# Peptides against a protein of PDB entry 6J54: the designs that were tried, part 61

Target 1, 223 residues: chain A of PDB entry 6J54
Amino acid sequence: NENLFASFIAPTMMGLPIVTLIIMFPSLLFPTPKRLINNRTISIQQWLIQLTSKQMMAIHNQKGQTWSLMLMSLIMFIGSTNILGLLPHSFTPTTQLSMNLGMAIPLWSATVFTGFRYKTKTSLAHFLPQGTPALLIPMLVIIETISLFIQPVALAVRLTANITAGHLLIHLIGGATLALLNINTMTAFITFTILILLTILEFAVALIQAYVFTLLVSLYLHD
Target 2, 42 residues: chain B of PDB entry 6J54
Amino acid sequence: QFQFTGIKKYFNSYTLTGRMNCVLATYGGIALLVLYFKLRSK

## One batch from the design tools (peptide; aimed at target 1 Q96 M103, target 2 L32)

Design b2_p22_8_s2 (made by RFdiffusion4, then SolubleMPNN; from b2_p22_8, 18 letters changed)
Fold by OpenDDE base, seed 4:
Structure b2_p22_8_s2 (fold): chain B 223 residues (1-223), chain C 42 residues (1-42), chain A 22 residues (1-22)
Amino acid sequence: as target 1 above (223 residues)
Amino acid sequence: as target 2 above (42 residues)
Amino acid sequence: DLLLKYLLEELAEIARLAELLA
């Protein structure tokens, strides 16, 4: 279809980019608690944040736990943007590779630099896996070094590819459903059912990708 | 656990210190090679 | 063809950002 990828173009209004507003919109969904007993929505949000914070930061020491705020904000941002992106006619910023690179590279660099600052010995040792044959040490060190620099790219591409692929599939099946409505209603019903199932899957993928992205950043933080 | 003697004490793939030294040695060697070829080419 | 166009646009955006950072 000619407009298959049109939904991934950065939206503008009167020549002004509104992507910034779209990116900032999820922040409105997470208001700051102001009461001792908040409403049900905020309470659930805080509970989810607490739950995810506990499980993600469990592998970190006291210094690593200082990153909890950043990591939780990251997962909330990516998760919310991914979920909102599944709304009809919505634009998902995380489908843009530039967006994800913009997040991945600084976070990766921060974790790497933090590692070298406070865990220099361990960080340097990670370029050589334990038990490597002596003859393979130079080559493996080089490969591991290259692997390190590929990590931010892998983070960005993984998130972008998964979210984009899901959106594309939804659009394709949706378009097929519309086309089949005038041809074969029974087949259209089948494709519509598939679309519903796929949408449910994409909701899960949206959350999983947010979690994986944040988790990997967290893992890189302490090697 | 692991008992290393001689040069293996400082350069091994099992101990943390040994691994670190191997990495540093590798980088140092590469740097020296690059410098050598750079100076040779000029 | 559309996929290629999309990818090229993404790469172009990245390139623009890289130029801004350089």
Scores: peptide ipSAE 0.142, ipTM 0.729, DockQ to the pose 0.058
OpenDDE base, seeds 1, 2, 3, 5: peptide ipSAE 0.134, 0.026, 0.026, 0.030; ipTM 0.726, 0.662, 0.664, 0.654

Design b2_p22_8_s3 (made by RFdiffusion4, then SolubleMPNN; from b2_p22_8, 17 letters changed)
Fold by OpenDDE base, seed 5:
Structure b2_p22_8_s3 (fold): chain B 223 residues (1-223), chain C 42 residues (1-42), chain A 22 residues (1-22)
Amino acid sequence: as target 1 above (223 residues)
Amino acid sequence: as target 2 above (42 residues)
Amino acid sequence: SDLLKYLLEQLAGIAELTELAL
């Protein structure tokens, strides 16, 4: 059982953390366009960025659209790291809870503080839903306050749990396939087929989780 | 459109200002309770 | 209310994906 989690240990080389290099690597896959007519790959990337930007910023006013650059960079980072993490025997930085908390907490705090700074009345009123009976007002305000502080934790844990669970399943089924190769070839083939289907699913999950993470940050900004 | 009179004008769960005041009153009450227990312990 | 409904829909989608992944 301990061997199953060996892939989640932070890799080091000569006592130096190589995790920093892994985190920076996805940035190389998205070069900035320099020409009016770019390569096909760059054109597709820019097109996808424009589509996602339009969808995410549709819920925000002009002042909220200032966050577009940050939100798009976040989704590109998380999405690319999650996809690269699906490679066999690769380390995914987003499987580390500390990494996701390091991203979620500052972004959440920034959105909450921005709301209090520019929309103080609306932000304070958000702690009490409309139409609440008078007797339940104090209790509900407390619950809503607690709910606010749980948001960054839920944001980080959701991303970490989804990616980690996917990686674990891929490793388990992959290991089972290798073990069955010398026992029953037919069963090994079936298990391998399941592994392929699961891998395709995890690609979709990786993109969806990146989108959901960024979307929730955007929603917290909108309040 | 809601018409409130008296205390309900400032503390209600339907208007934006009323909701804000309710939240502030709740936080203020909790802060006073914490201060009371802290001063009582001394 | 609209934001809450949207959040619940997103959570439901994640739950469905989790169920498919398991």
Scores: peptide ipSAE 0.209, ipTM 0.747, DockQ to the pose 0.026
OpenDDE base, seeds 1, 2, 3, 4: peptide ipSAE 0.184, 0.019, 0.052, 0.092; ipTM 0.722, 0.654, 0.719, 0.699; seed 3 fails the geometry check

Design b2_p22_8_s4 (made by RFdiffusion4, then SolubleMPNN; from b2_p22_8, 17 letters changed)
Fold by OpenDDE base, seed 1:
Structure b2_p22_8_s4 (fold): chain B 223 residues (1-223), chain C 42 residues (1-42), chain A 22 residues (1-22)
Amino acid sequence: as target 1 above (223 residues)
Amino acid sequence: as target 2 above (42 residues)
Amino acid sequence: SDLLKYLLQELAEIARLAELAL
């Protein structure tokens, strides 16, 4: 049973953590363009970045678009690490709750602080939804305050749980497929088909979770 | 637009200023309650 | 039970990091 979580242990070399190198590795996959007409790979990357940037920053004015670089770098980082994590026997840093909290809490704090600094009235008003009956105002303000502090936790747990659950399912179904090869080949073929479909789904989940994480940070900034 | 008079002008759940004042009043009330129990315990 | 132990271990690591940050 401990073998199921062996892939989630932080890798070390000679007692030194190599997690830092793994985190920095995806940056090498996105080189900066140096020519007017670049290679096909770089051109596709830039095109995707522009499309996602237009969608993410459509809800922000000029002041909010200052965060464009941060949000785009965040989605590229999380997306690339999640995709690389689907490689056989690879370590995905975003499966670590500590890392996701380390990203979520500062970004959440920055968005909340920015909101209170530049939109104080609107930010304070968000603790009370419009049209609330007078008798429910104190209770709802308390609930909304608690909801605010749960946001960074929900942000981190959502990403961690989705990626971790996907990895576990792939390993379990993969292990079951290998075990069934010696018992019933027909059943093993069915489980293998499920494994392929699940792997395709996890590729989509990896990208969607990166997008949702960045989108929610952007929405908190807009609010 | 909603027309409010009296206390409802400053404390309402429809206007931006009204909602802000309600939030501040709620936090102020909680702070006063905490302060009351703290002083009572001494 | 193993999943629970793993989650508890992750929470413990978070607590250690928080302690180092404070």
Scores: peptide ipSAE 0.205, ipTM 0.744, DockQ to the pose 0.059
OpenDDE base, seeds 2, 3, 4, 5: peptide ipSAE 0.176, 0.160, 0.162, 0.180; ipTM 0.737, 0.745, 0.733, 0.729

## One batch from the design tools (peptide; aimed at target 1 F30 T32 Q46 Q50)

Design b2_p23_3 (made by RFdiffusion4)
Pose (drawn by RFdiffusion4):
Structure b2_p23_3 (pose): chain A 223 residues (1-223), chain B 41 residues (1-41), chain P 23 residues (1-23)
Amino acid sequence: as target 1 above (223 residues)
Amino acid sequence: FQFTGIKKYFNSYTLTGRMNCVLATYGGIALLVLYFKLRSK
Amino acid sequence: SLEEQNSFYQQIMDLFHFFVSLM
């Protein structure tokens, strides 16, 4: 009975303040120069695009490359609006489940209608995988179509659920420091756990590769 | 002028990308179950 | 080559401003 942890019961609030200012704000963090040589703070933003525009370009290699100049604007928005919210009292718009159901469905259904306007037969004849055996036709085409309509729900719910799961362990491991007016040796270990956990919460950039890339595989497979 | 800088881009991919009606239908029906539960409290 | 890189960066940023205005 040496080190007794404590806890504080308080409501964890994902309130909804004025949002149309908070959305526009990580657009003005990135400027655009009309010059040849630039000013050494856009110049490491301009180099960071020319890396990851050479990885969403290399797989496709078609006339579906026209689409890929938009998929690097989808990586900077939720690459920024997941990184801004690590600050003390900031608010992330990709916490709420509302706009992510508007980020998945206008993009996911922009992919199944891409080959249906050009191929019209073999886009969902991709449901035919191989040289057809006889004992498993109805066991297949009720499976590979139930794992198609999962995809918009499987794209948006995987983003909202773990971003707001990073914010609760920020509060609850952080709120146990404030309520630790018991023995003071264990206060530093909970603090040291925080400053490790904030380094893991820069995997909010690593969860934007897993949004743009399974949108490219969900685009490269259909087209 | 927030148009003609990206107007060549729009009619290229908004043929399939501007299908927010399925989002509007899935969103408008999602408005209907929440006003109904509060009506029945 | 520097002019083509700058025109590519401007094109992405115009699309980034349009995407943020849809949100």

Design b2_p23_3_s1 (made by RFdiffusion4, then SolubleMPNN; from b2_p23_3, 11 letters changed)
Fold by OpenDDE base, seed 4:
Structure b2_p23_3_s1 (fold): chain B 223 residues (1-223), chain C 42 residues (1-42), chain A 23 residues (1-23)
Amino acid sequence: as target 1 above (223 residues)
Amino acid sequence: as target 2 above (42 residues)
Amino acid sequence: ELKKQNELYQEIMDLYKYLVSLL
């Protein structure tokens, strides 16, 4: 049904793409602190950012800690967009593969190039696992190089697929509940219960996928 | 820990330097093969 | 009282249908 995918079409008003405004909207939810003691909402946000930054950057050295601002901004952006996307009749930019590729490819390239610049020997050595038989070395190096180029694609597709699948399920179960309301009230109640459980799951998935995306980028930097 | 002699000292899968050399050798070999086939077709 | 309860039930049902339609 084309109506199932209608929510994933990029919204426009009078031919102008409002997608840019939707992408910029989460930035308004995280204002910069201007006081020594801020309100409760800003304090919780700063605490959460500090907590996540400590967890993610703990594996990095001092040079890797310079990426903290980029990684924290990334997780806040993806997390906020995913959560806002669960609102009724909302458009989630992260459901667009082009957007996720646009984020994954530059970040992956930056981490790979940074690795080659600062740790050239270690980075080149990662193409060959330790203890590899001599006969398998040439083929394995080729496989590892191909695997490296698949990493940004896998990173983008993972985020896109998980968020898109969740949205599709919510729409499908929601449509089923509406259809069953006039047919069988008992079955409609069961489907509604599933819908509630699914929505709770999607809130968790939205946060997990944001964390996994940033964690993998951070891991590639540490590698 | 590992005592390698001869060519195995430079091309081994256990040391970082050896692994790096193996990777560079494989890339160099592939580049030469591609160049050879490209020149052969002409 | 029964009429009022039926009206309330219908309003709740309409609200439910509307909320589900938003999902």
Scores: peptide ipSAE 0.153, ipTM 0.631, DockQ to the pose 0.010
OpenDDE base, seeds 1, 2, 3, 5: peptide ipSAE 0.081, 0.065, 0.088, 0.063; ipTM 0.610, 0.611, 0.618, 0.595

Design b2_p23_3_s2 (made by RFdiffusion4, then SolubleMPNN; from b2_p23_3, 15 letters changed)
Fold by OpenDDE base, seed 1:
Structure b2_p23_3_s2 (fold): chain B 223 residues (1-223), chain C 42 residues (1-42), chain A 23 residues (1-23)
Amino acid sequence: as target 1 above (223 residues)
Amino acid sequence: as target 2 above (42 residues)
Amino acid sequence: DLKKQNELFREIMQLYQYLVLLL
């Protein structure tokens, strides 16, 4: 069990946290364009960023489009860290709940406060769904208020749990394949096939979770 | 579309202003209850 | 060995269910 969670331990060198370097490393993978026509890889990256930006900002008006840079940087950061975390024996910072809370809480608070600042009436009215019976209004307002405070927790836990669960599944199935190699080669081959399919799924999950995280932050802003 | 009269004009679950007022009234009521119990304990 | 494999399989299935619920 200790070996299973060893990949989730924050790495340190001489007591100094190298996690900061790991967090900063994905930024090197996205260089700024220097030419009118850049390399094919950079052009593809820019194209993907533009597509995602169009999808994310389609929900927001001009005031909400000011968050485009923040949201795009967030999705690129989370996506890159999640994908890099799928490398063998790599550490994924997004598996740490503390990191995800550190991102979720400020972003959530910023979106909520921005909503209250510019759309006070709509934001206050959001605590009461339209068409609720009069007798249920006090209870529903309380529940909706609690729901609001659960949002950052749900945001962080969703990202952490999805990435962590994926890593654990890869390790468990990988361990099972190794154990079955000495027992039954055919079953080991089946489990290995599942492992390959799971790794492909985890690549997709890594991107989807980054998108969902950013999308939910954006939706809370649109609220 | 909705025609409300009396108290329902200000406190309704259909209009934006009505919903806002209901929320504020709920929070105000809770705050008053908390204040009442706090003062009662003194 | 079979018991350990069954336990591991159950854990994997639970994690998979949890993952599906989170997706």
Scores: peptide ipSAE 0.158, ipTM 0.712, DockQ to the pose 0.013
OpenDDE base, seeds 2, 3, 4, 5: peptide ipSAE 0.125, 0.021, 0.102, 0.144; ipTM 0.707, 0.668, 0.729, 0.696

Design b2_p23_3_s3 (made by RFdiffusion4, then SolubleMPNN; from b2_p23_3, 14 letters changed)
Fold by OpenDDE base, seed 1:
Structure b2_p23_3_s3 (fold): chain B 223 residues (1-223), chain C 42 residues (1-42), chain A 23 residues (1-23)
Amino acid sequence: as target 1 above (223 residues)
Amino acid sequence: as target 2 above (42 residues)
Amino acid sequence: ELKEQNEFYREVMELLKALVEML
């Protein structure tokens, strides 16, 4: 069991955390455009960023669009780290719950505080759904307040659990494939096919989780 | 749009202001209960 | 070979169960 989680241990070199360098590495993959006609890779990246920005910021008004830069940087960061984490023997910082909580809690608090600052009446009204029977109002308000505080935890755990589970499945099925090669080649081939399909799925999950994380932060800002 | 009169004008679950007032009333009630138990313990 | 395969499947199932419990 310890060998399965060895890839999730934070790497250190000479007692110094390399995690900082790993976290900063994805920023090198997104250089700023310098030419009118950039390279194909940069052009595709910019196009994708523009598409995602248009989709996410369409929900927000002009004041909410100020958060566009932060939300786009967040999705690019989480997405790139998740994709890079699928590389063989790589460490994914997003598998660490501490990191995801470190991102989720400040962003959640910022969205909640901005909501209370600019839309106090609407934000307070969100604690009570429309059309609630009078007798259930006190209980439902309490439940909604608890739900609000669970939001950052759910946001962080969702990202962490999905990425971690995917990595564990890849390791387990990969190990199973290697073990079955010496037992039954046919079953090993089937397991290997499942592994390939799973890796493709995990690439999709990595991007989707980054999008969902950022989208939920954006949604909380809209509320 | 609903026409509310009396107490329902200020405390309703349909209007924005009514929902806000209900939330504030619930928090106020909880705060008063906590205060009551705190003062009773002393 | 069948016995070894069954033992391996058992181990994989236990690991998967542990994973599900972790989630």
Scores: peptide ipSAE 0.019, ipTM 0.641, DockQ to the pose 0.011
OpenDDE base, seeds 2, 3, 4, 5: peptide ipSAE 0.018, 0.015, 0.017, 0.012; ipTM 0.630, 0.628, 0.632, 0.602

Design b2_p23_3_s4 (made by RFdiffusion4, then SolubleMPNN; from b2_p23_3, 9 letters changed)
Fold by OpenDDE base, seed 1:
Structure b2_p23_3_s4 (fold): chain B 223 residues (1-223), chain C 42 residues (1-42), chain A 23 residues (1-23)
Amino acid sequence: as target 1 above (223 residues)
Amino acid sequence: as target 2 above (42 residues)
Amino acid sequence: SLLEQNKFYQEVMKLFDYLVSLL
């Protein structure tokens, strides 16, 4: 069933990567304010960015707040790409595991290394939960070490799987709705209702996954 | 807060320093085991 | 009026059908 996955193929023109342009396109949706009183859309956008920044960076100290720009840009990028990906016949770069790993691994490594650099004792202590029985210490340290290395994979797969599954469901339910229009109108109506609810859910999922991705990166930074 | 004496002062799962030492000891033990098997194979 | 609302919803549903067809 290659037709189902046709929308997930990276688009190219004459062998040139159009994906780069698609990735950069969301940046055009966030223009830099130029006036004291900007347009309503820009004002709301900036207000939302400020709210999210305050929520995410409240857990960090002054040194951690240096990452505010990176984390805010990340959430805006992932969120915008996910929302734009719900447009008809659009390509969502975040459906590509390679892209998500490309974001997750460097950010994860940066947070881990930053933790070891500035909070070495605390970071090392995180490999052993408090109150662990003495006999379980070696095994639990190993498990926690493995858990650390699974973090970037889980981060990338979570985002990829949620967005990809949502897109697949929209396509499948949409196709089923169209097929049922000529068979049973009542069932087609029910399926269409499910499709509408699913699309609304996917809009929410798109934003939530962007937030979760960024939040987990921020949480790993906080340690 | 707990009062630890002897080996438990340095190796405990309650204090930050104790947890760190336990982690380092675990990694050190694993490294020694790997080194032992590596040298044994040669 | 309820009639106008129904017409509006019908138009919205037609629009959604069109959007679904694009998927």
Scores: peptide ipSAE 0.022, ipTM 0.615, DockQ to the pose 0.014
OpenDDE base, seeds 2, 3, 4, 5: peptide ipSAE 0.018, 0.016, 0.020, 0.019; ipTM 0.601, 0.594, 0.614, 0.606; seed 3 fails the geometry check

Design b2_p23_4 (made by RFdiffusion4)
Pose (drawn by RFdiffusion4):
Structure b2_p23_4 (pose): chain A 223 residues (1-223), chain B 41 residues (1-41), chain P 23 residues (1-23)
Amino acid sequence: as target 1 above (223 residues)
Amino acid sequence: FQFTGIKKYFNSYTLTGRMNCVLATYGGIALLVLYFKLRSK
Amino acid sequence: VVAQLSAMSFALSVLLQQVSSLL
């Protein structure tokens, strides 16, 4: 009975303040120069695009490369609006589940209608995998089509659920420091756990590779 | 002029990318179950 | 909700014009 942890009961509040100002704000963090040589703070933004525009370009190699100039704008928005919210009292729009159901469905159904306006047969004849055996036709085409319509829900719910799971361990491990007016040796170990956990919460950039890239496999497989 | 800088882009991919009607139908029906539960409290 | 989706589609259209001027 040496080190008794404590806890504080308080509501964790994902309120909804004025959002159309908070969305527009991580646009003005990125300027665009009309000059040849640039000013050494856009110049490491302009080099960070030319890396990851050479990885969503190399797989496709078609006339479906026209679509890939938009997929690097989708990686800077939720690459910024997940990184801004690590600050003390900031608010992330990708916490709420509303706009991620508007980011998955206008993009996911823009992929199944891409081969249906050009191929019209063999896009969902990709349901035929191989040289057909006879004992498992109806066990297959009720499985590979129930794992197609999962994909818009499997794309948007995997983003909202772990971004807001990073914010609760910021509070609850952080709120147990404030309510630790008991023995003071264990206060520094909970603080040291925080400043490790904030380094893990820069995997909010690592969860945007897992949004643009399973949108490219969900685009490269259909087209 | 927030148009003609990206107008050539729009009619290229908004043939399949501007299908927010399925989002509008899945969103408008999602408006109906929440006004109904508060009506029945 | 509609105003939030219209502000997200406007922010993605501004970032697309900025990425097309950096390349």

Design b2_p23_4_s1 (made by RFdiffusion4, then SolubleMPNN; from b2_p23_4, 14 letters changed)
Fold by OpenDDE base, seed 2:
Structure b2_p23_4_s1 (fold): chain B 223 residues (1-223), chain C 42 residues (1-42), chain A 23 residues (1-23)
Amino acid sequence: as target 1 above (223 residues)
Amino acid sequence: as target 2 above (42 residues)
Amino acid sequence: LLEALEAVLETLNRLLQKVLDLL
């Protein structure tokens, strides 16, 4: 059991945490454009960023579009870290609940406070759904208030749990494949095929979770 | 589209203003209950 | 909020379908 979680331990060198370097590493993969027509890789990256930005900001008004830079930086950061974490023997910072909470709580609080500041009436009205029977109003308002405070926790845990579970499965199936190579080669081949399919799925999950995380933050801002 | 009169005009679950007032009333009620128990405990 | 939630679900379903098509 201890060997399974060894991959999730924060890496340190000489007692100094190197997690900061790992977190900053994805930034090197996204250089700032300096030319009108850049290299193919940079152009594709900029194109993808523009498409995702257009899709995310289509729901928001001009005031909500002010958050476009923050939301796009968030999705790029989470997405890049999640994908890079799927490399063999790599460490994903997003598997750490502390990091995801550190992102979720400030962003959630900022969206909620922004909602209360600019749309006070609508934000207060969200605690009571339309058409609620009069007798259920107090209880439903309490439930909706609790639901609001669960949002940042759910936002962080969803991302952490999905990425962590994916990594755990990859390690388990990978370890089983290596163990079965010397026992039964045919069974090892089957488990290896499952591992390949699982890794492809986890690539998709990594991108989807980054998108969902950013989208939910954006949704809370829109109210 | 609903015509509300009296108390239902200010406390309804259909209009935005009514929903806001209901939420404020519920929070006010909870605050009063907490205050009551806090004063009773002294 | 409800419309946005529906849009999210639709987008997720489309992405999931694309992933399933690749698998």
Scores: peptide ipSAE 0.145, ipTM 0.709, DockQ to the pose 0.028
OpenDDE base, seeds 1, 3, 4, 5: peptide ipSAE 0.091, 0.113, 0.062, 0.045; ipTM 0.713, 0.689, 0.690, 0.680; seed 3 fails the geometry check

Design b2_p23_4_s2 (made by RFdiffusion4, then SolubleMPNN; from b2_p23_4, 15 letters changed)
Fold by OpenDDE base, seed 5:
Structure b2_p23_4_s2 (fold): chain B 223 residues (1-223), chain C 42 residues (1-42), chain A 23 residues (1-23)
Amino acid sequence: as target 1 above (223 residues)
Amino acid sequence: as target 2 above (42 residues)
Amino acid sequence: LLEMLEALEETLNELLLKVLNLL
C-alpha cells in the first residue's frame, strides 16, 4: 500500500520544501481589484466572497463582524487549496494534518479567548447547559470542558480526513481504471465514468469542507 | 422568569449568573481536591 | 453547544441538498 499513499508525501526538490510554494500559490489566483469595474473573473470572485461573507456573518453582531475578513480569507485559502488539490497528481496541503492543526488551533484559541474577553459571563456559562439537574452539574461541566478542548482537534481532523479520503478514492479508482485497461476495456470505461463522477463530487466536498471549517470557527466565536 | 431564593439564587442551572457560578464552583472544587491530594502526598 | 450543533446540522443539511441538486 506504499504506492497508494505516495501522493500524500510532502514534495521536495533538492532538499528544499516545495510545500511552501504550493501553499502560497492559491493566493496568486485571487488578485486584489484595482479598478471600480474589474475583469469578469475578479468580479465573480468578489461576488462569491460577498455572498459567502453575508452568509457567514449573519450569526454575528457588530463586534463579530470584525472577524469577517479573517473568516473570508480562511475560506478562500482552504477552498482554493482543496480545489487545486484535485488536479491530476497534485498535492493538497490541507491533506496534511499538521497544516490543518496549525490553522485550527490558533484560530480556535483566538475565538475562545475573544469570547472570554468580551463575553466572560456567557462564555463561562457555556460549560453548563441550561436546565441541568443539580446533581449532574459537576460531571456535565467536566464533560463540557473536555468537549471544548476536543473542538480544535475535531476541526482539524474533520477537514483533513474528508479531503484525504476524497484524494484516496480518486487515486484508488484511477489506479483501478488503469489496471483494467489491458484486462477489459468496457469495465475500464465504466470505472473511468465513476472516476469522473467522483471527481465532481470531490469538487463539491472541497468547497463544503472549507465552508464548514470556517463556519465552525465562526460559531465558536459566536458561542 | 424563575424566582430563586437563598442559595439557589446564586447557584442554579437556569440563569446566566447561576450557571456561571456553578461552573466556577465546580472548577474551584476540583482545584481544591487536586490541592488536597497533592498536600496529602507530601 | 446544543444550539451550535443544531445550527451546524441545519447548515450541513442545506449544503448537502445544494450539492445533491448540482449532481
Scores: peptide ipSAE 0.226, ipTM 0.730, DockQ to the pose 0.030
OpenDDE base, seeds 1, 2, 3, 4: peptide ipSAE 0.214, 0.190, 0.163, 0.171; ipTM 0.733, 0.726, 0.715, 0.725

